# Peptides against a protein of PDB entry 6J54: the designs that were tried, part 58

Target 1, 223 residues: chain A of PDB entry 6J54
Amino acid sequence: NENLFASFIAPTMMGLPIVTLIIMFPSLLFPTPKRLINNRTISIQQWLIQLTSKQMMAIHNQKGQTWSLMLMSLIMFIGSTNILGLLPHSFTPTTQLSMNLGMAIPLWSATVFTGFRYKTKTSLAHFLPQGTPALLIPMLVIIETISLFIQPVALAVRLTANITAGHLLIHLIGGATLALLNINTMTAFITFTILILLTILEFAVALIQAYVFTLLVSLYLHD
Target 2, 42 residues: chain B of PDB entry 6J54
Amino acid sequence: QFQFTGIKKYFNSYTLTGRMNCVLATYGGIALLVLYFKLRSK

## One batch from the design tools (peptide; aimed at target 1 T32 Q46)

Design b2_p21_7_s3 (made by RFdiffusion4, then SolubleMPNN; from b2_p21_7, 14 letters changed)
Fold by OpenDDE base, seed 1:
Structure b2_p21_7_s3 (fold): chain B 223 residues (1-223), chain C 42 residues (1-42), chain A 21 residues (1-21)
Amino acid sequence: as target 1 above (223 residues)
Amino acid sequence: as target 2 above (42 residues)
Amino acid sequence: ELFEQISEIFNYLVKLLAELA
């Protein structure tokens, strides 16, 4: 029954991992502009990057806006890989929890470290919410400390679970539609309609999860 | 703005300094407890 | 068959969570 998870196996050629090439491939889809007025596709890409950049960095001051390049590259990378993963028989590296942890943990640690370095007083105060009753202070500080360490795990699992679940549902419903074609064509048509709606939803989820991942990293930097 | 005097001035859940001191006090207390049990076991 | 596949997915997720714990 490995055929269900075959799309999530890391592809290799002659024992050499192709994953590194797949990770680098989305960068080719976003060329740097060379002209003042570029082609329509490049202009739309730059326009989208500017809009997302303005929205994401509106929370941060000048010091926090130094991370603009990192956050924009992150959202472009995750978004492009997620969209490309919806292609038939494609492999999405973001479905691998190891990859998402590899991105989440360093970024999370960097945001926490920068917070303690530049805003030490505010960062330490964040372990205790404002207005907490005196008797609950020790317990709540412990809970907030644990919550801090769960953040990178939650960040990685959220992205992995959403993308993986979406792919699995598409495969399962797709397989069900094919099986129902020989049993009842009427129910197969309904299932196929659900499949189409689900694929549209997964395109949206792919972009939203990339945005949420980057937004949470940005939020941890701000807090 | 809240006005606190005495111990509440340094340990409160409303001001940034008070919240920071509470966090440091809790961590210090936990560290002392861990140290106590570590020394007690030997 | 579909229920078996769903159960396999749940088992896989449980194993994944166990590996993370």
Scores: peptide ipSAE 0.053, ipTM 0.725, DockQ to the pose 0.018
OpenDDE base, seeds 2, 3, 4, 5: peptide ipSAE 0.034, 0.033, 0.030, 0.030; ipTM 0.722, 0.718, 0.723, 0.703; seed 2 fails the geometry check

Design b2_p21_7_s4 (made by RFdiffusion4, then SolubleMPNN; from b2_p21_7, 11 letters changed)
Fold by OpenDDE base, seed 1:
Structure b2_p21_7_s4 (fold): chain B 223 residues (1-223), chain C 42 residues (1-42), chain A 21 residues (1-21)
Amino acid sequence: as target 1 above (223 residues)
Amino acid sequence: as target 2 above (42 residues)
Amino acid sequence: SLFEEISQIYDFLVKLLAELV
């Protein structure tokens, strides 16, 4: 019964969790450049980082750009872990809701705190949309307050659900393909084609979810 | 720009200051209600 | 078997939600 979800169990060695090593592993894939002209792989990585950095920080002024290093490291971490999670029989740490909450809650709290510290008037005014009828003001302020506290939960659940659902679909369709090989080879070929298309989609989803997660954190910082 | 006078100058949903004041007033009202019920139960 | 698999998915989701609470 648990075979379907075996890939989502945190791996351990001799009772010791190796999740820490798995989390640290993607850092080895992004070495720091030491030369003015680096290898092709490093140059492409740096180019991608610069492009994403320009897009993410375009909405921020100099004060907001202080978070550039944090946001870029976040997107690189989530993106790399999500892509590595698509390897056969690999464990994706970002499928764990606890991990995503562990990232979302502190970052959300930091962005909210930064907003209240440097943009107190704008942050307080954000609880009430512009042009609201007077009679709806108290109710809408309460709703916006609740919405604020749901943000970290939505941030974590969105990432977890998208990655987990993608993994489950790949496993289910893959298992169905193998089962149909002995029943109907033609149908098995169709399901296999769907599996390939789904795998390609999941590569895109892995990168998009990393981007969306980081973008939303950035937007909360900007308010 | 919007021109408001009287109470609408300080409590409106169009200006930044007005929106802020409305939010603070709402929180203050809720806090007073909670305090009232807390003191009433004693 | 399909209903069992769907049931397992629901159970898994419930477990994930339980980790949130």
Scores: peptide ipSAE 0.143, ipTM 0.756, DockQ to the pose 0.018
OpenDDE base, seeds 2, 3, 4, 5: peptide ipSAE 0.104, 0.117, 0.102, 0.134; ipTM 0.750, 0.754, 0.751, 0.745

Design b2_p21_8 (made by RFdiffusion4)
Pose (drawn by RFdiffusion4):
Parts: sequence; structure tokens; C-alpha cells
Structure b2_p21_8 (pose): chain A 223 residues (1-223), chain B 41 residues (1-41), chain P 21 residues (1-21)
Amino acid sequence: as target 1 above (223 residues)
Amino acid sequence: FQFTGIKKYFNSYTLTGRMNCVLATYGGIALLVLYFKLRSK
Amino acid sequence: SSNELYEEIMNIFKFFVFYLS
């Protein structure tokens, strides 16, 4: 009975303040120069695009490369609006589940209608995988179509659920420091756990590769 | 002029990318079950 | 050509953020 942890019961609030100002704000963190040589703070933003525009370009290699100049604007928005919210009292719009159901469905159904306007047969004849055996036709085409309509729910719910799961361990491990007016040796170990956990919460950039890239495989497989 | 800088890009991919009617139908029906549960409290 | 590509991506990015707003 040496080190007794404590806890504080308080409501964890994902309130909804005025949002159309908070959305527009990580657009004016990135400027655009009309010059040749630039000013050494856009120049490391302009080099960070020319890396990851050479990885969403190399797989496709078609006339579906026209679509890929918009998929690097989808990686900078939720690459910024997941990184801004690590600050003390900031608010992330990709916490709420509302706009991610508007980021998955206007993009996912823009992929199944891409080959249906050009191929019209063999886009969902991709449901035919191989040289057809006889004992498992109805066990297949009720499986590979129930794992198609999962995909818009499987694209948007994987983003909201772990971004807001990073904010609760920020509070609850952080709120147990404030309510630790018991023995003071264990206060520094909970603080040291925080400043490790904030380094893991820069995997909010690593969860935007897993949104643009399973949108490219969900685009390269259909087209 | 927030148009003609990206007007060549719209009618290229908004043929399949501007299908927010399925989002508007899945959003408008999602408005109906929440005003109904508060009506029945 | 690198600056023209960066300006075209940023015009698409400013319209996409305005569409979400």
C-alpha cells in the first residue's frame, strides 16, 4: 500500500463551437509564392509535396493520373487538421463523425462510377476472381459484395474512432497529474508517460497515409 | 475567380465526384430518426 | 514547372477547404 493512484470524475466534452472559422484556418498556414526562388519556409513545404506526389503517382500509371492531383490536397487537410489539435486548447474538425461521412461517401462512390461510365461490364465483373469452381459460387458473391459496401463505413469510421481516442488519454493521464496531491514521486512518472504519448500522437500524420492510400487501392482496383 | 482557376478540373471529375446526393439522401434520412426519437421522447 | 505544379495543387486545396466549409 505505498503508491495510491487517484482519479477525478469529470465530463469529457467534445463540444461544438463555431466550426466554419476553424476549418478555414489550416489553409492560411500554407502560402503560395509567385516567384522562382522562394523564401525558405515555403521551400520545405514545396519539397514535402514532391516526395509524396511520387508515391501516389507510381502505382496508377494510366490516364487515371488526372485524379491524383486532388489526392494530395486530401492529404494536407487531414494532415494539418489532425496536427493542429495537439496544442493546449485547440479543436479538431475531424473529431466529429459528421464530416468524415461526407469525406468517404462523395469519394468512394466517385470510384465505382468511374468504371461504370467507361467499362460498364468488367468493373463489377471483378467479382469473378478465377477459373470458377462449382461448389462455391453462392458462397462467394454474397461475401465479396458484403465486403464492398462495408468500404465507405470502413473508411470513415477508422478515422474518427482513433483520433478521438488519442484525445482522451491526453486528458485522463493528464488529469491524474492534477489530482495527485498524494505522494509526489509518482507525479513525474505520469508526466513522463505523457511526453512519450504525445510523441505517439504524432501518428496523426501516419493515419493520413492510411486514408489516401486505401483510397488509391480502392481506385486502382476499380480502375 | 475561385472558379476559372479550377474550372478545367471540375467538369473533368465532378462527373463522378459530385455525387453528394447519396450523401444528401443518407444525410436527410439521418435527420429523420433523430427528430422522431425526440418526438416520442 | 515545379512552381506551376505547386500552385495548381494549392488552388485545388483552397477550393476543397472552401467546399468543406

Design b2_p21_8_s1 (made by RFdiffusion4, then SolubleMPNN; from b2_p21_8, 9 letters changed)
Fold by OpenDDE base, seed 4:
Structure b2_p21_8_s1 (fold): chain B 223 residues (1-223), chain C 42 residues (1-42), chain A 21 residues (1-21)
Amino acid sequence: as target 1 above (223 residues)
Amino acid sequence: as target 2 above (42 residues)
Amino acid sequence: SENELFREIMEIYRFLVLLLS
């Protein structure tokens, strides 16, 4: 059981946490453009950023579009860390709930406060769904208030659970394949095939979860 | 679209203002209840 | 020669699984 979760322990070197370096490493993969016409890698990155920016900011007005830089940086960070986490023997910072909470809570609070500041009436009205029977109003307002506070937790847990579960499955099936290589070669081949398919799936999940996380933050901002 | 008169004009679950007032009233009521029990405990 | 080829393929599989595990 300990071997299953060993890959999720924060790595240290001589007692010094190297997780900080791991978290900062993805930023090196996204260099700033230096030329009018950059190389293919940078051009593709900028193109992807532009596409995602247009898609996510389409629901926001001009004031909401000011968050574009932060949201794009967020999706690039989460996406890159998730993809890098699928490398062999790598540590994925986004598997740590503390990190995801550290991202979710401030962003969520910022969106909520922004909503109350600029759209006070609408934000307050969101605590009561339209058409609610009069007798259910007090209870429903309380429930909606609780629901609001659950949002950052749900956001963090969703990302953490999806990435962690994927990593666990890869490790488990991989370990099973290795064990079966000396027992039944045919069965080992089947499990290996499943492992490959699962790995491909996890690459997609890594990107999707990054997008969903950022999208939900954006939606909370829009209200 | 909606026509409300009296108290329903200010407290309804359909209009934006009505919903806002309902939320504020609910929070106010809860605050008063908490205050009441706090003072009662003393 | 066929047995040698299969052995090499199996070694590649083991290596790949080790990378993915």
Scores: peptide ipSAE 0.132, ipTM 0.648, DockQ to the pose 0.011
OpenDDE base, seeds 1, 2, 3, 5: peptide ipSAE 0.054, 0.019, 0.031, 0.042; ipTM 0.633, 0.627, 0.626, 0.618

Design b2_p21_8_s2 (made by RFdiffusion4, then SolubleMPNN; from b2_p21_8, 11 letters changed)
Fold by OpenDDE base, seed 5:
Structure b2_p21_8_s2 (fold): chain B 223 residues (1-223), chain C 42 residues (1-42), chain A 21 residues (1-21)
Amino acid sequence: as target 1 above (223 residues)
Amino acid sequence: as target 2 above (42 residues)
Amino acid sequence: EDNKFFQEIMNIFNYLVLLLS
């Protein structure tokens, strides 16, 4: 078990944490376009960003669309880090709960405070669903208040758990495949096939979790 | 559109203003209860 | 004003990451 969790330990070089470099590395993969017509890679990246931006900001008014830059940067950051984390023996910063809490709590608080600042009446009314019987109002308000404070925790834990679980499964099946190579080649081939399918799934999960994380932040802003 | 009279006009679970007032009343009630118990313990 | 608010959020983000690391 110690070897399994070794990949989740923050990497250090000569006693210096290199986590900062790992976090900053994905930003280098998305350069800003300088020409009117860019190469294929940059054009595809910008096209994808525009598509996702249109989809995510479609539910927001003009005031909410001001957050488009932040939300797009967030999804690109989380998505790129998650994809890079699927490389063999790579460290994924989003597997660290501290990293995800560091993102979730400020963004959640920003959305909540923005709601109270510009739409105070709607924000306060959000604590009570429509059509609630009069006798259940006090209890339901308390429950909704608790639910609000659980949102940042759920947001961080969801991202951390999904990425960590996927990374752990890849290591486990990969290790099992290597162990079975000397015992039964046919069984090792089957496990290797499962590993390939799992890696493809984790690529999808990595992108989906980035999208879900950003989408939920966006939804909290809209509410 | 719902038509309410009396206290239900200001405290209801269907209108935006009514919901807001219910939430504020709930928080106010809880705050008063906490204050009461704190003063009672002294 | 929005830029100042975003800068404040980013400062909290950096502080929280450092604190939880």
Scores: peptide ipSAE 0.151, ipTM 0.736, DockQ to the pose 0.067
OpenDDE base, seeds 1, 2, 3, 4: peptide ipSAE 0.063, 0.023, 0.062, 0.073; ipTM 0.646, 0.635, 0.651, 0.656

Design b2_p21_8_s3 (made by RFdiffusion4, then SolubleMPNN; from b2_p21_8, 11 letters changed)
Fold by OpenDDE base, seed 4:
Structure b2_p21_8_s3 (fold): chain B 223 residues (1-223), chain C 42 residues (1-42), chain A 21 residues (1-21)
Amino acid sequence: as target 1 above (223 residues)
Amino acid sequence: as target 2 above (42 residues)
Amino acid sequence: SENELFREIMEIYRYLVSLLA
C-alpha cells in the first residue's frame, strides 16, 4: 500500500530538498517578453494570460483589478505545476496539502481583510443572508462565520484531493495494465485504452482545478 | 422599497444596514454571554 | 513477420505504460 503513495513523497538528493527546485521550475517556462514582436510561444502565452485575465477580472471593480497580477500568477503557477506533474516519474507539489494550504490561507485572509477594510458594511452583511427569518438570525450568523473559516481549508483540500486522486488512478490503472500484459493481452489493451483516456482527462482536470482555485479566490475578493 | 419602522428599521434581514446590525448584535450577545459565564465560573 | 511486429508494438506499450505506472 505504501507503493501507491511513493510518488507523493517529497524528493530529496543527499538530504537536500529538490522540491524547492521543482516548485521554481515552472517559472522558467514563462519568460518575459523582450521584443516588440515576440516569438510564437511567448505570444501565445501572453494571449492566454490576457484572455484569462479579462475573464476573471471582469467581475471586479477598479480596486479589485489591482489583484490581476496576483491572480494571474497564481493560476499560471498552479496550472503549470499540475501539468508538469503529469509527466512520467514527476513530483507534483500541489499534491501536498501543506503547499495548497500555504497558498490558500494567505490569499483567503488577504481577501477577507481587504473586504473588511474597504467594504466593511457589505462584508459584515454577508454573515446574514438576505431574507432570513428573525428567529434564525443568531444561528445562521454563527454558521456563516464557521463557513467562512472553512473556506480556505475547503479550497486547499479540493485542489489536493483532485490532483492526488487523478495521479493515483493513473498509477493504479497503469500498474494493472502492466500486470495484465503477461496474463491477458486483450484485457491489457482495454486497460491501456482506459489509461490513455484517463490521462487526457487528468490534463483537463489539472487546468480546471487551477482555474477553480484562482476563481474562488477572486470571488472571495469580490464578495 | 422596504419601509421598516421601530426596531425593524435597525434590525432586519433585508437592508444592508439591518443585516450588519443583526450581525453585530449577534456577536455582541455572544461576547456578553461569554463574559457572563467567565465571571460566573470564577 | 506479423508476429514480430506485434511483439515490437507490445514492447512499446510496455515501455509507455511503465512510464505512467
Scores: peptide ipSAE 0.251, ipTM 0.706, DockQ to the pose 0.011
OpenDDE base, seeds 1, 2, 3, 5: peptide ipSAE 0.202, 0.018, 0.191, 0.185; ipTM 0.683, 0.620, 0.685, 0.668

Design b2_p21_8_s4 (made by RFdiffusion4, then SolubleMPNN; from b2_p21_8, 10 letters changed)
Fold by OpenDDE base, seed 4:
Structure b2_p21_8_s4 (fold): chain B 223 residues (1-223), chain C 42 residues (1-42), chain A 21 residues (1-21)
Amino acid sequence: as target 1 above (223 residues)
Amino acid sequence: as target 2 above (42 residues)
Amino acid sequence: KDNELFREISEIYKFLVLLLS
């Protein structure tokens, strides 16, 4: 069973943590534009950033749009790390719960404190849904308060679980395919086809989870 | 739209101010209860 | 002839699975 989780161990080289370099590596894939008319790759990247920025920040007011840079950097980081993690024998930092908590908790706290600072009345009102019966108000306020504190944990666990589960499935199906190659070639071909389809799915999941993570942070800021 | 009188004007689940006051009242009540039990057990 | 073809295809599959795993 430990062999199944071997790919999730933080890589080290001669006692030095390589995970730091892995986390910083995606930053090299997004160079800053240097020309008026950039290369095709840079132009596509800028276009994608602009597109996602418009979609995610459409729900925010002018003050909320100040978070655009942070949210776009977050989605680019998570998305790139998730995609790079699908490379063979690659370590995905976002599979580590500590990594995701390290991102979720500060961002969540920042959104909550920002809400209390600038939208105090609205933020306090969120602890009580509109139309709640009078007798249920104290209980529901407590539940909503607890729910608020669960948000960063749920955000981190969701991202971690989805990416980790996908990686595990790829490894399991891949291992099964290799084992069946010398036993039943037809079955091995079927499992191989499933592996390919699963890999394509995981690419989509990688991007979706990055988007959902960033979107939820943005949504918490809006509320 | 909603016309509340008396205590419902300040404590209701429909208006923004009413909801805020309900939340504050709940927290205040909990704080008082905690204080009461703390002083009682001491 | 068929056995050789299956062997070659199997090697390609092994390589691809190794890349994907």
Scores: peptide ipSAE 0.200, ipTM 0.667, DockQ to the pose 0.011
OpenDDE base, seeds 1, 2, 3, 5: peptide ipSAE 0.174, 0.117, 0.087, 0.160; ipTM 0.661, 0.650, 0.640, 0.709

## One batch from the design tools (peptide; aimed at target 1 Q96 M103, target 2 L32)

Design b2_p22_3 (made by RFdiffusion4)
Pose (drawn by RFdiffusion4):
Structure b2_p22_3 (pose): chain A 223 residues (1-223), chain B 41 residues (1-41), chain P 22 residues (1-22)
Amino acid sequence: as target 1 above (223 residues)
Amino acid sequence: FQFTGIKKYFNSYTLTGRMNCVLATYGGIALLVLYFKLRSK
Amino acid sequence: TLFSAFVVYMAVVDVFLTVLFS
């Protein structure tokens, strides 16, 4: 009975303040120069695009490359609005489940209507995988179509659920430091757990590769 | 002039990308179950 | 100007769904 942890009961609030200012704000962190040589703080933002525009370009190699100049704007918005919210009292718009159901359905149904306006038969004749055996036709086309309509819900709920799960362990491991007016040796170990956990919460950039890239496989497989 | 800089882009991919009516239908029906539960309290 | 038109589109979609969920 040496080190007794404590806890504080308080409501964890994901309130809703004025949002249309908070959305526009990580657009003016990125400027654009009308010059040849640039000023060494855009120049490491212009080099960070020319890397990851050479990985969502190399798989497709079609006339579906026109679509890929918009998929690098989708990676900078939720690459910035997940990184801004690690600050002390900031508010992330990709915490609320509302706009992610408007990021997944206007983009996911822009993919099944891409081959239906050009191929019109063999886009969902991709439901036919192989040289058809006879004992498992109805066990297949009720499976591979129930794992198609999962995809918009499987694209937007995987983003909201773990971004807001990173903010609660920031508060609850951080709120147990404030309510630790018991023995002071264990206060530093909970603080050291925080400053490791904030390094893991820069996997909020690593969860944006897993949004643009399973939108490219959900685009390269249909088209 | 927030248009003609990206007007060539729009009618290229808004043929399939501007289908927010399915989002508007799935959003407008999602308005209807929450005003109904508060009506029945 | 493509990234600033995407941010404006996502602000219109967020206002529309916030009004529907209110």

Design b2_p22_3_s1 (made by RFdiffusion4, then SolubleMPNN; from b2_p22_3, 15 letters changed)
Fold by OpenDDE base, seed 1:
Structure b2_p22_3_s1 (fold): chain B 223 residues (1-223), chain C 42 residues (1-42), chain A 22 residues (1-22)
Amino acid sequence: as target 1 above (223 residues)
Amino acid sequence: as target 2 above (42 residues)
Amino acid sequence: SLYEAFVKLLAELTELLLLLLL
């Protein structure tokens, strides 16, 4: 099934990886404002960043709001890469589990470390839910400890699986529509309609997964 | 609020300090068990 | 072959979903 996963192979030119350039490309789409009143596109971008920032950081105090820049940059990066990946024959770096782990593990470790650094008692207490019966305490602490270590893996796999599954479905349905054009035009039209609806859904999923990834990192920071 | 006396004051699942102490006690118990098996095999 | 690919994809998605829920 190499043909299905051919679009997920990291692109190279003469053995030189161009993945670095692809990762850096979304940063060019978000220029820094230079005027008090900017262009419409820049104003809309700044407005969206402000709205998402206010919504995301509403659960944090001043200490947690120090992470606002990093969390907003993260959601903009993942969101932009996911949307650009929906372009025809485009490579989405967020479909690579290695990249998502590379983002999830450091961010998770940073949130856990900051929790132990500033809220040591609260962070240790989170390994045991409130009101737990005495007999279930040792087992539940072990389960919560395991759950903590699964968090970065779940965070990376969730993003990777959702984006990759969406791309695979678009390719499969797209291939089916092309194959059915010469067999049954009516069925091909139905599958094409499904493809259009799926592409619209994937645009939404691309933004939602970027938001969920950032939200969960923020939630781990909040504890 | 809950009022506890004796050992339940320090080890409970309702207060923040009690929950922390329970977690530390469980980790300490696991560490002692691992140490016991390590010393037993040698 | 396309049907088999869809079934395999669904199986992988369900497996991943279960791994995320557990």
Scores: peptide ipSAE 0.084, ipTM 0.746, DockQ to the pose 0.021
OpenDDE base, seeds 2, 3, 4, 5: peptide ipSAE 0.082, 0.071, 0.054, 0.076; ipTM 0.749, 0.737, 0.740, 0.730

Design b2_p22_3_s2 (made by RFdiffusion4, then SolubleMPNN; from b2_p22_3, 16 letters changed)
Fold by OpenDDE base, seed 5:
Structure b2_p22_3_s2 (fold): chain B 223 residues (1-223), chain C 42 residues (1-42), chain A 22 residues (1-22)
Amino acid sequence: as target 1 above (223 residues)
Amino acid sequence: as target 2 above (42 residues)
Amino acid sequence: NLLKALVELLAELTELLLLLLL
């Protein structure tokens, strides 16, 4: 049981954390294009970035389009780190709540302050939904204010919990499969099949969580 | 298309300006309540 | 706000799906 959480401990080398290297590694997978006609892999990457950019920024006006670079970098970072974290004996930085809070709070704060600075009237009006009965106005404004402050926490916790739960499940079923190999080979094969299906699901979840995280940040910007 | 008269013109949940004023009034009310309890305790 | 609520709902459903698998 103690071995299950060993993969979530920050890796160290000679007492120094190597987490910084792990965080920077995904950037090497996405080199900047230098030629007019690039390799097939780079062309596919650029195509995917363009598609996701067009999709995510479609809801924003020209001022919101300035955030395109930030949002695209965010989705590429979270997506790549989550996928790499599914490799055997790998450490996923996004399983650390501190890292996700470190990303969520500044981005959320930036979107909220940007809204208040450029669209003060609309941002203040956002605390009260349209058509609210007069008697419920004070209570609803308070609830909406609390909801706003929960947003960055929910964003960080959601990402952390989903990725961590997926990793734990893979380890548990993997451990069960190994234990059953010497007891019942047929049952071990069934559990191994489930493990493969689960791993495929976790790849999908990893990408979805990256997209949802970035999309929610984008939606907070749009208000 | 909404025609509001009197105080409802400035404090309503349908117009953007009305919603903003309601939010500001709510925060102002809370601030006054907090101030009242703080001054009462002294 | 509606789109925001829908995305949050989808995120919660994904979390529930993972919990159901555990």
Scores: peptide ipSAE 0.221, ipTM 0.789, DockQ to the pose 0.029
OpenDDE base, seeds 1, 2, 3, 4: peptide ipSAE 0.078, 0.214, 0.201, 0.209; ipTM 0.750, 0.800, 0.799, 0.797

Design b2_p22_3_s3 (made by RFdiffusion4, then SolubleMPNN; from b2_p22_3, 16 letters changed)
Fold by OpenDDE base, seed 1:
Structure b2_p22_3_s3 (fold): chain B 223 residues (1-223), chain C 42 residues (1-42), chain A 22 residues (1-22)
Amino acid sequence: as target 1 above (223 residues)
Amino acid sequence: as target 2 above (42 residues)
Amino acid sequence: SLLDALVRLAAELTLTLLSLLL
């Protein structure tokens, strides 16, 4: 059982953690444009960033759009790390709950605080849905308050669970495929096909989870 | 669209001000209850 | 040890996010 989780151990070199370098590595994949018309790869990258930016920030006002840079950097970071994590023998920082909590809690706190600072009346009113019967008001306010505090936990756990489960499943099916090669070639072929389909799914999940994480942060900001 | 009179004008679940007041009243009530039990134990 | 790791990572990420703002 311990062998299954060996890939999720933080890598070290001579006893020193190299997680910091791994976290910073994806930034090298997004170079800053130097020319008015860049090469094809950079142009496509910028185009994708602009599209995602327009979609995510469409629900925000001018002041809320100030967060666009941070949110776009967040989605690019999570997306790139998740995709790179699917490489053989790679370590994915987003599989660590601590990593995701480190992102979720500060961002959640910032969005909640920003909401109370600039939209105090609306933020306080958010604890009580419209049209609530009078008898249910105290109970519902308490539930909504608890729900608010669960948000950062849910945000972090969702990302962690989806990425981790995907990695584990790929490793398990991959291991089973190798084991079945010497037992039954037909079943091994079936498991290998499943592995390929699962890998494609995990690529999609990697991007979707990055988008969902960033989107939810954006929604909390807008309130 | 909503016309409230009396106490319902200030405490309602339809207007922003009413909802805010309800939330504040709820928190205030909880705080008072906690304070009451804390002082009672002494 | 787990709590320590969580705190450390949270701090590092907070600094990273702050660096993006400045």
Scores: peptide ipSAE 0.120, ipTM 0.723, DockQ to the pose 0.054
OpenDDE base, seeds 2, 3, 4, 5: peptide ipSAE 0.018, 0.087, 0.019, 0.029; ipTM 0.623, 0.715, 0.625, 0.711

